# Ledger of designs, part 149: peptides against a protein of PDB entry 5TUV

Target 1, 107 residues: chain A of PDB entry 5TUV
Amino acid sequence: KEVIDRLRYLKAEIEDLELKERELDQQKLWLQQSIKNVMDDSINNRFSYVTHEDICNCFNGDTLLAIQAPSGTQLEVPIPEMGQNGQKKYQINLKSHSGPIHVLLIN
Target 2, 107 residues: chain B of PDB entry 5TUV
Amino acid sequence: AQECQNLEVERQRRLERIKQKQSQLQELILQQIAFKNLVQRNRHAEQQASRPPPPNSVIHLPFIIVNTSKKTVIDCSISNDKFEYLFNFDNTFEIHDDIEVLKRMGM

## One batch from the design tools (peptide; made by RFdiffusion4, then SolubleMPNN)

Design b2_p23_6_s1 (from b2_p23_6, 10 letters changed)
Fold by OpenDDE base, seed 2:
Structure b2_p23_6_s1 (fold): chain B 107 residues (1-107), chain C 107 residues (1-107), chain A 23 residues (1-23)
Amino acid sequence: as target 1 above (107 residues)
Amino acid sequence: as target 2 above (107 residues)
Amino acid sequence: KPIFSSKEAEKNKLTEPFKYTLQ
């Protein structure tokens, strides 16, 4: 009877957890849509930028490239392999489908 | 007994997933707040300056930052329409998204 | 959804490459 009672309790709890998980999934979906709406707003979009100073304050001592690309741009970083000259290949491939890509050298 | 143990494992799995989803939801909320703060900052700055920043002085969202050594040789090839980019590095690099940058900025 | 997605890029004709090295 103790085992049966425990099973009943666990099944009920799991059902509650399933509801909670679905609630969180729905909340995430709504929030993602909200973020999209906020970012797509014409006024917000006009002011959705950072400065060179902002970037420089976040990183020190290295070469910094800022790559501005539309949402949905595909980024590929292949696993480093030995190149033709015996050097490891470090590469970034970018593909945009909705607009041009802009690259800025920050420092 | 085995069924009870299986349900205990399932319960724990669901609890962990819920915790992860709660954390992800909180992260999205913080991202939205950071974006709104960025917009507010830029609106205020432009109001004070009575003009928008020069086009090449800012990086518009969405963007990524590529960080590499100052000694790294960077080769770049671009398509005619600027929709495709190929970057080659002779050494390792790091990639940071705009969300991380906003966090580092304290937005 | 991430702003950028990691996927295989299609190979298209590219312009001549440029090189940058910070001295």
Scores: peptide ipSAE 0.118, ipTM 0.860, DockQ to the pose 0.041
Fold by OpenDDE base, seed 4:
Structure b2_p23_6_s1 (fold): chain B 107 residues (1-107), chain C 107 residues (1-107), chain A 23 residues (1-23)
Amino acid sequence: as target 1 above (107 residues)
Amino acid sequence: as target 2 above (107 residues)
Amino acid sequence: KPIFSSKEAEKNKLTEPFKYTLQ
């Protein structure tokens, strides 16, 4: 029966796709670890920065805050609420667990 | 018939997930390349200058960029250990990660 | 393109806080 044959084919294909998906998951895991290792390398870490000029070239006409913080720092933007004067509150909360946060004003 | 249709839906679902994972993997590869290019650029620049850049002239990874209007009023509350920051804005803002910045830099 | 935009958040009527972890 054509339907039976189709079912068999689909089941086999799905099994192959499961294997492919697991392969991609493993590749992602290894690549993420590789990136971490490269960034944690002492020489690479020494040169892992952008300049003031770099930032200015990327953004024009606005006030820019450059916020450097340790990996793992948590950022949260709450839902804006109305303030006492009826103005919406726009906020950023930062919490670091491993080191201080550094802020630079650009432009 | 219904079973066949269910499996076809499942097959398509898996194909879409695989496609998404392939795209995500490619983005990670590009991030790694961009980082390596950044390091190479900075090493070369410091060699030519025969000195590192001033400490407050560079932003070390990881970082974020907050972009807002020049007329936006920004207030900042800082914990005693500089581990916690609260930013208040009287207007809207955008947040950009270091990955986007590297892309904009053409790394 | 930005990881967060106030304007887009309002437009999309997001009801949950935006969370991000630096990596």
Scores: peptide ipSAE 0.685, ipTM 0.908, DockQ to the pose 0.898
Fold by OpenDDE base, seed 1:
Structure b2_p23_6_s1 (fold): chain B 107 residues (1-107), chain C 107 residues (1-107), chain A 23 residues (1-23)
Amino acid sequence: as target 1 above (107 residues)
Amino acid sequence: as target 2 above (107 residues)
Amino acid sequence: KPIFSSKEAEKNKLTEPFKYTLQ
């Protein structure tokens, strides 16, 4: 009976957890849509930028490239492998489907 | 009882997923707040300057930052429509998204 | 969800490469 009672308790708790998880999933969906709406607002979009100074303050002592691209742009970083010259290949591939990509050298 | 143990494992798995989802939700909330703060900052800055910043002095969202050594050689190939980019580096690099940048900026 | 998605890109014809180095 102890085992049976424990089983019943666990099943009931799991059911409650399922409900909670679904609630969180819905909240995430709503929040994602909210973020999209805020970012797509014409006024917000006009002011949705950072400066060179902002970027420089975030990183120290290195070369910084800023790559602006539309949402959904695909970024690929192949696994480094040896090239024909015997050096490892470090590569970034970018593909946009909805607009041009812009690159700025920050420092 | 084996069934009891199975359900306990399942319960724990669900609890961990819920915890992860809660964390992700909080992250999204902070992202939205950071974006709103960025917009407010920029609006105020432009009001004080009585003009928008020069076009090439700012990086519009969404963007990524590529960080590499100052000694790194960077080669870039671009498609005619600027929808596709190929970057080659002779050394390692780091990629940071705009969300991380906003965090580092303290937005 | 990320703004940029990590996926394999379809390869198109590219222009001539350019090079950047910082001292």
Scores: peptide ipSAE 0.147, ipTM 0.867, DockQ to the pose 0.042
Fold by OpenDDE base, seed 5:
Structure b2_p23_6_s1 (fold): chain B 107 residues (1-107), chain C 107 residues (1-107), chain A 23 residues (1-23)
Amino acid sequence: as target 1 above (107 residues)
Amino acid sequence: as target 2 above (107 residues)
Amino acid sequence: KPIFSSKEAEKNKLTEPFKYTLQ
């Protein structure tokens, strides 16, 4: 009886957890849509930027490339392989489908 | 007994997924807040300056930051329409997204 | 809804390369 009761309890709890997980999935979807709407707003979009100073304050002492690209831009970092000169190739490949990519050098 | 154990494992698995999803949801909320704070900051700054920043002085979202040593040689090839970029580095680099930058900025 | 997606890039015709080096 105790085992049967435990099984019943566990099954019921799992069912409740399934419902909770689906609820969270829906909340995530709604929040993602909310973020998109906020970012796509004309006023917010106009002011959705950071400055060179902002970036320099976040990263000190290095060369910084700022790459602005549309959402959905494909970014590829291949596994470093030996180049023709015997040096490892460290690469970034970017492919956009919805707009141009802009690059800024920050010193 | 084995069935009980299997269900207990499943229960724990679902609990962990729920916890992870709750954390992800909180992260999205913070991202939205950070973005709104960024917009407010920039709106205020432009109002005080009575002009927008120069076009090449700011980085519009969405963007990424590539961080590498000052000694790193960077080679870049660009497509005609600027939809594709190929970066070559002679040393390692780090990539940071705009979300991380906003966090580092304290937004 | 990632800003960037990790996928294999297609090879397209590229312009002449440029270089950046900080001393």
Scores: peptide ipSAE 0.124, ipTM 0.862, DockQ to the pose 0.041

Design b2_p23_6_s2 (from b2_p23_6, 11 letters changed)
Fold by OpenDDE base, seed 1:
Structure b2_p23_6_s2 (fold): chain B 107 residues (1-107), chain C 107 residues (1-107), chain A 23 residues (1-23)
Amino acid sequence: as target 1 above (107 residues)
Amino acid sequence: as target 2 above (107 residues)
Amino acid sequence: KPIFSSEEAIKNKATEPFKYTLQ
Protein backbone atom coordinates (compact mmCIF):
# COMPACT_ATOMS: atom_id res chain seq x y z
CA LYS B 1 0.00 0.00 0.00
CA GLU B 2 2.81 2.37 0.83
CA VAL B 3 4.54 1.60 -2.45
CA ILE B 4 1.32 2.11 -4.37
CA ASP B 5 0.69 5.40 -2.61
CA ARG B 6 4.22 6.55 -3.33
CA LEU B 7 3.83 5.63 -6.99
CA ARG B 8 0.61 7.59 -7.26
CA TYR B 9 2.18 10.57 -5.57
CA LEU B 10 5.23 10.52 -7.82
CA LYS B 11 3.14 10.21 -10.96
CA ALA B 12 0.99 13.14 -9.93
CA GLU B 13 4.03 15.26 -9.14
CA ILE B 14 5.61 14.41 -12.48
CA GLU B 15 2.44 15.56 -14.22
CA ASP B 16 2.65 18.86 -12.38
CA LEU B 17 6.28 19.20 -13.39
CA GLU B 18 5.35 18.56 -17.00
CA LEU B 19 2.92 21.45 -16.85
CA LYS B 20 5.57 23.68 -15.33
CA GLU B 21 8.10 22.73 -17.98
CA ARG B 22 5.64 23.48 -20.78
CA GLU B 23 4.93 26.84 -19.21
CA LEU B 24 8.63 27.67 -19.15
CA ASP B 25 9.04 26.54 -22.74
CA GLN B 26 6.27 28.86 -23.85
CA GLN B 27 7.69 31.74 -21.85
CA LYS B 28 11.10 31.21 -23.43
CA LEU B 29 9.61 31.16 -26.90
CA TRP B 30 7.65 34.32 -26.21
CA LEU B 31 10.65 36.13 -24.80
CA GLN B 32 12.89 35.08 -27.68
CA GLN B 33 10.38 36.47 -30.13
CA SER B 34 10.10 39.64 -28.08
CA ILE B 35 13.86 40.13 -28.13
CA LYS B 36 13.93 39.57 -31.87
CA ASN B 37 11.19 42.14 -32.40
CA VAL B 38 12.98 44.69 -30.24
CA MET B 39 16.27 44.19 -32.05
CA ASP B 40 14.64 44.30 -35.48
CA ASP B 41 13.02 47.65 -34.78
CA SER B 42 14.58 50.23 -37.05
CA ILE B 43 15.37 52.72 -34.30
CA ASN B 44 16.76 50.10 -31.95
CA ASN B 45 18.81 48.57 -34.74
CA ARG B 46 20.36 51.93 -35.53
CA PHE B 47 21.62 52.24 -31.96
CA SER B 48 22.53 48.60 -31.32
CA TYR B 49 26.29 49.04 -31.05
CA VAL B 50 29.17 49.22 -28.61
CA THR B 51 32.24 51.45 -28.82
CA HIS B 52 35.94 50.74 -28.78
CA GLU B 53 36.02 52.22 -25.30
CA ASP B 54 33.31 49.83 -24.16
CA ILE B 55 35.34 46.85 -25.30
CA CYS B 56 38.59 48.17 -23.86
CA ASN B 57 36.90 48.63 -20.51
CA CYS B 58 35.74 45.02 -20.55
CA PHE B 59 39.14 43.49 -21.28
CA ASN B 60 42.67 44.23 -20.10
CA GLY B 61 46.08 43.97 -21.65
CA ASP B 62 45.40 41.75 -24.64
CA THR B 63 44.92 42.03 -28.36
CA LEU B 64 41.22 42.28 -29.12
CA LEU B 65 39.47 41.56 -32.38
CA ALA B 66 35.88 42.62 -32.78
CA ILE B 67 34.04 40.60 -35.40
CA GLN B 68 30.65 41.84 -36.51
CA ALA B 69 28.61 39.54 -38.70
CA PRO B 70 24.98 38.92 -39.61
CA SER B 71 22.79 36.73 -37.46
CA GLY B 72 23.17 33.13 -38.45
CA THR B 73 26.87 33.42 -39.15
CA GLN B 74 28.57 30.18 -38.24
CA LEU B 75 31.73 30.06 -36.17
CA GLU B 76 33.92 27.00 -35.86
CA VAL B 77 37.11 26.36 -33.95
CA PRO B 78 38.75 23.13 -35.06
CA ILE B 79 40.73 20.91 -32.76
CA PRO B 80 44.30 22.17 -32.75
CA GLU B 81 46.61 20.10 -34.90
CA MET B 82 50.33 20.16 -35.37
CA GLY B 83 51.49 22.25 -38.26
CA GLN B 84 54.37 21.47 -40.57
CA ASN B 85 56.67 23.42 -38.29
CA GLY B 86 55.60 21.38 -35.30
CA GLN B 87 53.54 24.19 -33.83
CA LYS B 88 49.92 23.73 -32.92
CA LYS B 89 47.46 25.47 -35.19
CA TYR B 90 44.81 27.60 -33.58
CA GLN B 91 42.08 28.65 -35.98
CA ILE B 92 38.71 30.32 -36.25
CA ASN B 93 36.49 29.68 -39.25
CA LEU B 94 33.63 32.05 -39.98
CA LYS B 95 30.93 31.56 -42.58
CA SER B 96 28.19 34.06 -43.28
CA HIS B 97 25.27 33.40 -45.60
CA SER B 98 23.45 36.71 -45.53
CA GLY B 99 26.06 39.44 -45.53
CA PRO B 100 29.66 40.48 -45.17
CA ILE B 101 31.74 40.06 -42.06
CA HIS B 102 33.50 43.07 -40.59
CA VAL B 103 36.60 42.87 -38.40
CA LEU B 104 38.02 45.60 -36.19
CA LEU B 105 41.27 45.56 -34.29
CA ILE B 106 40.62 47.11 -30.90
CA ASN B 107 44.04 46.73 -29.23
CA ALA C 1 10.31 -0.41 -5.13
CA GLN C 2 12.20 -0.42 -8.40
CA GLU C 3 9.41 1.47 -10.13
CA CYS C 4 9.42 4.02 -7.33
CA GLN C 5 13.14 4.47 -7.74
CA ASN C 6 12.76 4.94 -11.48
CA LEU C 7 10.10 7.59 -11.01
CA GLU C 8 12.14 9.35 -8.36
CA VAL C 9 15.07 9.53 -10.75
CA GLU C 10 12.77 10.89 -13.44
CA ARG C 11 11.31 13.40 -11.00
CA GLN C 12 14.74 14.64 -10.04
CA ARG C 13 15.79 14.88 -13.69
CA ARG C 14 12.73 16.99 -14.47
CA LEU C 15 13.32 19.22 -11.47
CA GLU C 16 16.87 19.87 -12.59
CA ARG C 17 15.75 20.56 -16.15
CA ILE C 18 13.13 23.02 -14.90
CA LYS C 19 15.75 24.75 -12.79
CA GLN C 20 17.98 25.12 -15.83
CA LYS C 21 15.12 26.48 -17.91
CA GLN C 22 14.28 28.99 -15.21
CA SER C 23 17.86 30.18 -15.21
CA GLN C 24 17.91 30.47 -18.99
CA LEU C 25 14.71 32.47 -18.91
CA GLN C 26 16.20 34.90 -16.42
CA GLU C 27 19.23 35.31 -18.66
CA LEU C 28 17.00 36.19 -21.59
CA ILE C 29 15.22 38.80 -19.49
CA LEU C 30 18.55 40.32 -18.54
CA GLN C 31 19.63 40.32 -22.18
CA GLN C 32 16.55 42.25 -23.22
CA ILE C 33 17.05 44.77 -20.44
CA ALA C 34 20.72 45.18 -21.31
CA PHE C 35 19.90 45.76 -24.97
CA LYS C 36 17.29 48.38 -24.18
CA ASN C 37 19.72 50.15 -21.89
CA LEU C 38 22.38 50.08 -24.59
CA VAL C 39 20.04 51.63 -27.13
CA GLN C 40 19.00 54.32 -24.69
CA ARG C 41 22.61 55.15 -23.88
CA ASN C 42 23.59 55.45 -27.51
CA ARG C 43 20.58 57.54 -28.45
CA HIS C 44 21.35 59.95 -25.67
CA ALA C 45 25.04 60.11 -26.56
CA GLU C 46 24.36 60.83 -30.22
CA GLN C 47 21.82 63.48 -29.29
CA GLN C 48 24.38 65.25 -27.13
CA ALA C 49 27.05 65.01 -29.81
CA SER C 50 24.56 66.03 -32.52
CA ARG C 51 26.13 63.44 -34.79
CA PRO C 52 26.50 59.70 -35.18
CA PRO C 53 29.77 58.07 -34.18
CA PRO C 54 32.42 57.48 -36.83
CA PRO C 55 31.68 54.26 -38.72
CA ASN C 56 34.86 52.48 -37.66
CA SER C 57 34.56 53.47 -34.02
CA VAL C 58 31.61 51.23 -33.18
CA ILE C 59 30.78 47.55 -33.35
CA HIS C 60 27.24 46.71 -34.33
CA LEU C 61 25.41 43.74 -32.85
CA PRO C 62 25.65 40.85 -33.23
CA PHE C 63 29.38 40.47 -32.69
CA ILE C 64 32.03 38.39 -31.00
CA ILE C 65 35.28 39.42 -29.35
CA VAL C 66 38.46 37.42 -29.79
CA ASN C 67 40.98 37.92 -27.01
CA THR C 68 44.59 36.81 -27.34
CA SER C 69 48.04 37.75 -26.10
CA LYS C 70 49.74 40.85 -27.46
CA LYS C 71 52.47 38.54 -28.66
CA THR C 72 50.11 36.38 -30.68
CA VAL C 73 50.53 36.58 -34.43
CA ILE C 74 47.22 36.68 -36.24
CA ASP C 75 46.74 35.92 -39.91
CA CYS C 76 43.45 36.35 -41.70
CA SER C 77 42.29 34.94 -45.01
CA ILE C 78 39.22 36.55 -46.48
CA SER C 79 37.00 35.50 -49.35
CA ASN C 80 36.36 37.96 -52.13
CA ASP C 81 32.82 38.62 -50.97
CA LYS C 82 33.93 38.79 -47.32
CA PHE C 83 31.45 36.07 -46.42
CA GLU C 84 34.11 33.62 -45.28
CA TYR C 85 37.01 34.26 -42.92
CA LEU C 86 39.83 32.06 -41.72
CA PHE C 87 41.88 33.28 -38.77
CA ASN C 88 45.16 31.66 -37.85
CA PHE C 89 46.77 32.19 -34.47
CA ASP C 90 50.16 31.04 -33.30
CA ASN C 91 48.89 30.90 -29.73
CA THR C 92 45.76 30.31 -27.67
CA PHE C 93 42.77 32.64 -27.66
CA GLU C 94 39.37 33.23 -26.08
CA ILE C 95 36.06 34.08 -27.72
CA HIS C 96 33.39 36.18 -26.03
CA ASP C 97 29.89 36.93 -27.28
CA ASP C 98 28.07 40.25 -27.26
CA ILE C 99 25.86 39.12 -24.39
CA GLU C 100 28.86 38.76 -22.11
CA VAL C 101 30.18 42.13 -23.23
CA LEU C 102 26.92 43.85 -22.38
CA LYS C 103 27.01 42.21 -18.96
CA ARG C 104 30.56 43.37 -18.38
CA MET C 105 29.54 46.87 -19.42
CA GLY C 106 26.92 46.86 -16.70
CA MET C 107 24.03 47.33 -19.10
CA LYS A 1 32.28 33.27 -19.19
CA PRO A 2 33.94 33.01 -22.60
CA ILE A 3 32.02 30.97 -25.12
CA PHE A 4 35.34 29.37 -26.03
CA SER A 5 38.79 29.08 -24.51
CA SER A 6 41.66 27.35 -26.25
CA GLU A 7 43.29 26.60 -22.94
CA GLU A 8 40.17 25.07 -21.53
CA ALA A 9 39.62 23.03 -24.67
CA ILE A 10 43.14 21.65 -24.42
CA LYS A 11 42.75 20.98 -20.73
CA ASN A 12 39.52 19.12 -21.28
CA LYS A 13 40.96 17.26 -24.27
CA ALA A 14 38.15 18.26 -26.56
CA THR A 15 37.45 15.72 -29.26
CA GLU A 16 35.05 17.81 -31.34
CA PRO A 17 35.32 21.21 -32.94
CA PHE A 18 33.63 24.10 -31.19
CA LYS A 19 30.64 25.47 -33.08
CA TYR A 20 28.71 28.67 -32.46
CA THR A 21 26.05 30.59 -34.37
CA LEU A 22 25.71 34.34 -34.01
CA GLN A 23 22.27 35.55 -33.01
Scores: peptide ipSAE 0.702, ipTM 0.909, DockQ to the pose 0.905
Fold by OpenDDE base, seed 5:
Structure b2_p23_6_s2 (fold): chain B 107 residues (1-107), chain C 107 residues (1-107), chain A 23 residues (1-23)
Amino acid sequence: as target 1 above (107 residues)
Amino acid sequence: as target 2 above (107 residues)
Amino acid sequence: KPIFSSEEAIKNKATEPFKYTLQ
């Protein structure tokens, strides 16, 4: 029956797609490791920065906080809650495990 | 009949995931290129100036940028753990990662 | 574009905190 042939075709294609997906997953891991290695290189690390001018050129008219922290630092923004004065609280929580957090005020 | 339809739905779902993963790989490649371009720019700039930039004039990767109104009041506190920071804002804000900044810089 | 926007979070009636890990 044509249905049987279609089933066979679909199952075979799905199997091929499974292989392709696993290949892409492996490539992603490899590329992520490559990026990490490039960034961790001593020379690259020395020059891995942006300037105040760079940031100002990207954002106009606002107060800017530049927060530098070690890789792996966790950031959380809670759902805004009402404060004691009835004002919504907007906050950012940062948790570092491997080094200090540096904050620069821009504009 | 129904089995064919189920497999076709699964096939399409897998195809979409593969497409997304391929796109993510391309983004990672672009990130790596952008980072390398940043490093080259900074190396060249420091060579021309014959000195590194002042420590507080640059933002080292990885970082995030928080932008908010100039009228926004910002408070920062360090919790019991010296690696934990709490930022309080009296108004709304946006957060941007270093990847977006490098893109905006044209790296 | 931004990884987080307070305004968008409010608009979308977010029910979970936003989480991000620096890389």
Scores: peptide ipSAE 0.701, ipTM 0.909, DockQ to the pose 0.898
Fold by OpenDDE base, seed 3:
Structure b2_p23_6_s2 (fold): chain B 107 residues (1-107), chain C 107 residues (1-107), chain A 23 residues (1-23)
Amino acid sequence: as target 1 above (107 residues)
Amino acid sequence: as target 2 above (107 residues)
Amino acid sequence: KPIFSSEEAIKNKATEPFKYTLQ
């Protein structure tokens, strides 16, 4: 029957898709490790920076804070809550475990 | 048959996951390229200037950019744990990662 | 596209904190 043939085709295709998905997962892991290796290279690390000009060219009309912190630093933005004066509180929490956090006012 | 329809739904779900993973992989590739281009740019610039940039004129990766209105009041405090930073804003803000910045820079 | 927008979070009525880890 047409339905039986369709079922067989779909099952075979799903198996192929499973293989493709696993392949992509492996490629992702490989690429992530490659990126890490490139970034951890001493020469690359020395030159892994942007300038104030770079940032200013990317953003206009706002106050800009640049926050540099070690890899693994955790950032959290809580749900805004009402303050005692009725003002909503907007917050950023940063937690570093391996080094200092540097804050630069760009403009 | 119901089984055929179920498999078609599953097939579509897997196709969407694969599509998402392919997109994520492409983004990682672009990140690696952007980083390499950044490093090359900076190496060339420092060679031309025959000196590194001033220490407070650059933002080293990894970093985030916070942008908010010029009228936003920003308070920063360091908790008892010196690795924890709290930023308070009296208005809304946006956060951008270094990956987006590199994209905006055309790297 | 920002990784976080206060306005978008409010608009979408977010119920959980936004979390991000620098890499």
Scores: peptide ipSAE 0.701, ipTM 0.908, DockQ to the pose 0.913
Fold by OpenDDE base, seed 2:
Structure b2_p23_6_s2 (fold): chain B 107 residues (1-107), chain C 107 residues (1-107), chain A 23 residues (1-23)
Amino acid sequence: as target 1 above (107 residues)
Amino acid sequence: as target 2 above (107 residues)
Amino acid sequence: KPIFSSEEAIKNKATEPFKYTLQ
């Protein structure tokens, strides 16, 4: 009886948690769509940028590349492996489908 | 009973997922706020200057930042249409997204 | 903090490429 009661309690709680999780999933989708709409707005898009100064203030002491690309651009970093000369290869592959990629050297 | 234990594990699993999703939602909210603050800042700045910034002086969203040692040799191969990029580094690097940059900027 | 770190990837002995899509 005690075990049966515990089972009933747990099952009921899990059902409540399932509802909560679905609610959060929906909220995430709505918020993501909201962000997309805000960013796609013509006025907001016009002003959606950072400056060289902004980037320099965020990072110090290294070479900085700023890579601007359209939404949906795919980035891949392969597993480092030895190159032909015995040097490890460190690579970034970028593939855009909707527009050109722009690269700026910041530092 | 074993069934009770299984349900308790499932309960805990769901609780953890819910916690993670709540945190992710909070991050999305902060992202939206940061973006709106960025837009407001830039609008005000351009109004004060009575002109937009030069095209190559700003980095439009979305973007990523690659940081590496100043001694790192960087090679870039670009397709004719500039839709595909291959970056080669002779040393390690880090990649940061625009979301992190906005956070570091205090937006 | 970074979405990717070469050093961390090596440390963790990553076996799969890192993938990211700009949003």
Scores: peptide ipSAE 0.700, ipTM 0.907, DockQ to the pose 0.911

Design b2_p23_6_s3 (from b2_p23_6, 9 letters changed)
Fold by OpenDDE base, seed 4:
Parts: C-alpha cells; structure tokens; sequence
Structure b2_p23_6_s3 (fold): chain B 107 residues (1-107), chain C 107 residues (1-107), chain A 23 residues (1-23)
C-alpha cells in the first residue's frame, strides 16, 4: 500500500534528521567551547579590545555609553513604567558577579 | 492518512530546526573569525606604535554599547552592592553587543 | 540590529523584561 510505504519512508527520514540535529547540537557545543578558549587565551585577551575611533565609526550622531563588564554580567531592561511625574522610566540594570563595571562616555 | 500527515508535519518541523541550527552555527563561526581578525589588527597596530594604547582609549571585550539621543539625560547609580549598577534615561535607547560592533567594523 | 530597542519593545508591547548575559 502506498500509504504504508510512505509512512515507512517518513519514519526513516525522521530518524536520519534526528541524527543530523544531534550532530549540529554537538558542533555548536564544541564551537562555543572553542570560542571561549580562544578568548581566554592570554595573548588574545590582551588584544581583545576596540578603540574609541572604532565605536565612533560605527555610530554617528548619538550619545554613546560603552559599558565593559566581566563575562556573566547580567543585564536587565525593565518594562517601562510611568514615573511619578508621568514620564516613562527607561532603565538598565546591571549585575556583575566577578569584577567591576567600567563605563566610558563617547560623543 | 492522519498518521501520514502528522509525520509529514514532524518532518517539516525538524527540517526547519536543522536549518535554524545551521544558520546559528554559521554565525558563531563568523564571530570567531571576527575576533581573530580584531586581535590580529590590534597586535599589528601596537607593534607599529611600539606601545599599547592608553587604558581609557579602548574598550575591552565583553562590552555593550548604549546609544541614545544627544539630549537624553543619563543618570548612573551604584546600588547597595558595588556590583549592581542602575542607569536611568529620560528617553528611549538602544543596546548593541560587541558582536554587532565587530560586524559593523568589518572584522 | 540592536539586541534591545526601547522603541521596538514598546511597539511589540513586550510583556517581559529584557534579559541579557554578557559573554
């Protein structure tokens, strides 16, 4: 029966796709670890920075805050709420666990 | 018939997930390449200058960039914990990660 | 594209706070 054959084919294909998906998951995991290792390398870490000029070239006409913080620092933007004076509150909350946060004003 | 349709839906769902994962993997590869290019650029620049850049002239990874209007008032306060920062804005803002910055730099 | 935009968040009527972890 054509339907039975189609069912068998689909089941086999789905099994192959499951294997492919797991392969991609593993590749992602290994690549993420590789990136971490490269960034944590002492030489690479020494040169892992952008300049003031780099930032200025990327953004024009606005006030810019460059916020450097340790890896793992948590950033949260609350849903804007009305303040006491009727003005919406726009906020950024930062929580670091392993070191200081450094802020630079650009432009 | 219904079973066949269910499996076809499942097959398509898996194909879409695989496609998404492949795209995400490619983005990670590009991030790694961009980082390596950044390191190479900075090493070469410091060799030519025969000195590192001034400490306050560079932004070390990881970082974020907040951009807002030039007329936006920004207040920064340290909360009860030295690791907690609160930024208040009287107007809207955007946040950009270091990955986006590297892309904009053409790394 | 920015990881967060106030304007887009308002447009989309976000119901949850935006969270991000530096990596």
Amino acid sequence: as target 1 above (107 residues)
Amino acid sequence: as target 2 above (107 residues)
Amino acid sequence: KPIYSSKEAEKNKAKKPFKYTLQ
Scores: peptide ipSAE 0.698, ipTM 0.909, DockQ to the pose 0.907
Fold by OpenDDE base, seed 3:
Structure b2_p23_6_s3 (fold): chain B 107 residues (1-107), chain C 107 residues (1-107), chain A 23 residues (1-23)
Amino acid sequence: as target 1 above (107 residues)
Amino acid sequence: as target 2 above (107 residues)
Amino acid sequence: KPIYSSKEAEKNKAKKPFKYTLQ
């Protein structure tokens, strides 16, 4: 009797959790769409930028590259492998499908 | 019973997924707020200056920041169509997306 | 979590190369 009651309780709780999970999935979808709508707004798009000073204040003492590319641009960072000279190769691959990529050196 | 234990494992799995989804939702909310704050800041700044910033002085979203040592040698290869980029580094680097930058800016 | 550094990628050699799509 106790085991049967525990099983019934667990099944009911799992069902409630499933409903909660679906609710969160729906909320995520709505929020993602909301963000997209805000970013795609013509006025917001006009003001969707940061300055060189903004970037410099976020990072200290190093070489900074700013890469501006269209949404949907693919970025790939392969696992570092040993090169022919025994040196590790560190790489970034970028592929845009909708527009040019712009690279800025931030001093 | 084994069945009870299996359901308890499933319950725990669902609870962890829900927790993760709640965290992701909070992150999206913060992203939306940060973007709105950025837009508001820039609108106010341009109104006070009575002019937009120079085109080459700002970085438009979406973007990424690559951070590496000043000693790092960077080589960049660009495809003929200028849509594909290959960066080679002789040392390690860090990549930061625009969302992280906005967070560091306190937006 | 996405791997945003070559150092992190190096530490996790068993993982696939990092792929990210700009949003």
Scores: peptide ipSAE 0.211, ipTM 0.870, DockQ to the pose 0.690
Fold by OpenDDE base, seed 2:
Structure b2_p23_6_s3 (fold): chain B 107 residues (1-107), chain C 107 residues (1-107), chain A 23 residues (1-23)
Amino acid sequence: as target 1 above (107 residues)
Amino acid sequence: as target 2 above (107 residues)
Amino acid sequence: KPIYSSKEAEKNKAKKPFKYTLQ
């Protein structure tokens, strides 16, 4: 009886957890759509930027490249391979499908 | 007994997934708030200045930041349409997205 | 031609390969 009762309890709890998980998935979907709508708004889009000062305040002492690219732009960092001169190749590949990519040297 | 143990494991797995999803949802909420705060800041700044910032003085979202040593040699190849970029570095680099930048800015 | 060129690199930790899509 104890084992049977425990099984019933666990099955009921798992069912409740399944409902909760689906609720969270739906909430995430709605929130993602909300964020997209807010960012795509013409007024918000006009003001959706950071300054050079903002970036410099976030990072110290290094070369900073700001890469502005449209949403959906793909960034790939391959495994570092040995180059022709025995030097490791560190690479970034960028591909946009909806607009040009802009690169700014911050410092 | 074994069925009970299997359900206990499944329950724990679901609880952990729910916790992760709750954390991710909270993160998205914070991202939305940060974006709204950024927009508000920029709107206020432009109102006070009575003009938009110069086009090359700001980085529009979405963007990424590449951080590397000042000694790192960076070679960049671009397509004619500027839709494809290839960056080569002679040393390691770090990549940060706009979300992380907004967090570091305290938005 | 390189758009950006800087001086010689110091020892840095290798990054793991990854893919990212701008949102």
Scores: peptide ipSAE 0.218, ipTM 0.869, DockQ to the pose 0.231; fails the geometry check
Fold by OpenDDE base, seed 1:
Structure b2_p23_6_s3 (fold): chain B 107 residues (1-107), chain C 107 residues (1-107), chain A 23 residues (1-23)
Amino acid sequence: as target 1 above (107 residues)
Amino acid sequence: as target 2 above (107 residues)
Amino acid sequence: KPIYSSKEAEKNKAKKPFKYTLQ
């Protein structure tokens, strides 16, 4: 009886947790759409940028490459392989489907 | 009972997922706030300057930042499909997204 | 913090390429 009661309790709690998880999923979807709407607004889009100074202030001591690309652009970093000269190859592959990619060297 | 233990494990799994989803929602809210703050900053700055910034002085969202040593040689090639880019590095690098940059900027 | 780190990937012995989609 004790085990049965515990099972019933756990099943009921899990059901409540399922409801909560679905609620959170819906909230996430709503918020994602809200963010998209805000970013796609013409006025907001016009001012949706950072400066060279902003980037330099965020990172110290290294070479910085800024890559602007359309939403949905796919980025891939292959597993580094040994080159013919014995040097590891470090690469970034970018594929855009909806517009050009812009590259800016910061320093 | 084994079934009771199974349900307890499931309950804990769901609780952890819910916690993760709640954290993700909070991050999305902060992202939206950061973006709005960025827009406001830039709008005010352009008003003060009475002109937009030079085109090559800003990085429009969305973007990524590649961070590498000052000694790293970076080569960029564009495929026959002009929307595909290959970056080659002779050393290790890091990639940061615009969300992290906005956080680092204190937006 | 970084979405990708070469050093971290090597340390973790990554077996798959890193993939990311810009938002």
Scores: peptide ipSAE 0.697, ipTM 0.910, DockQ to the pose 0.903

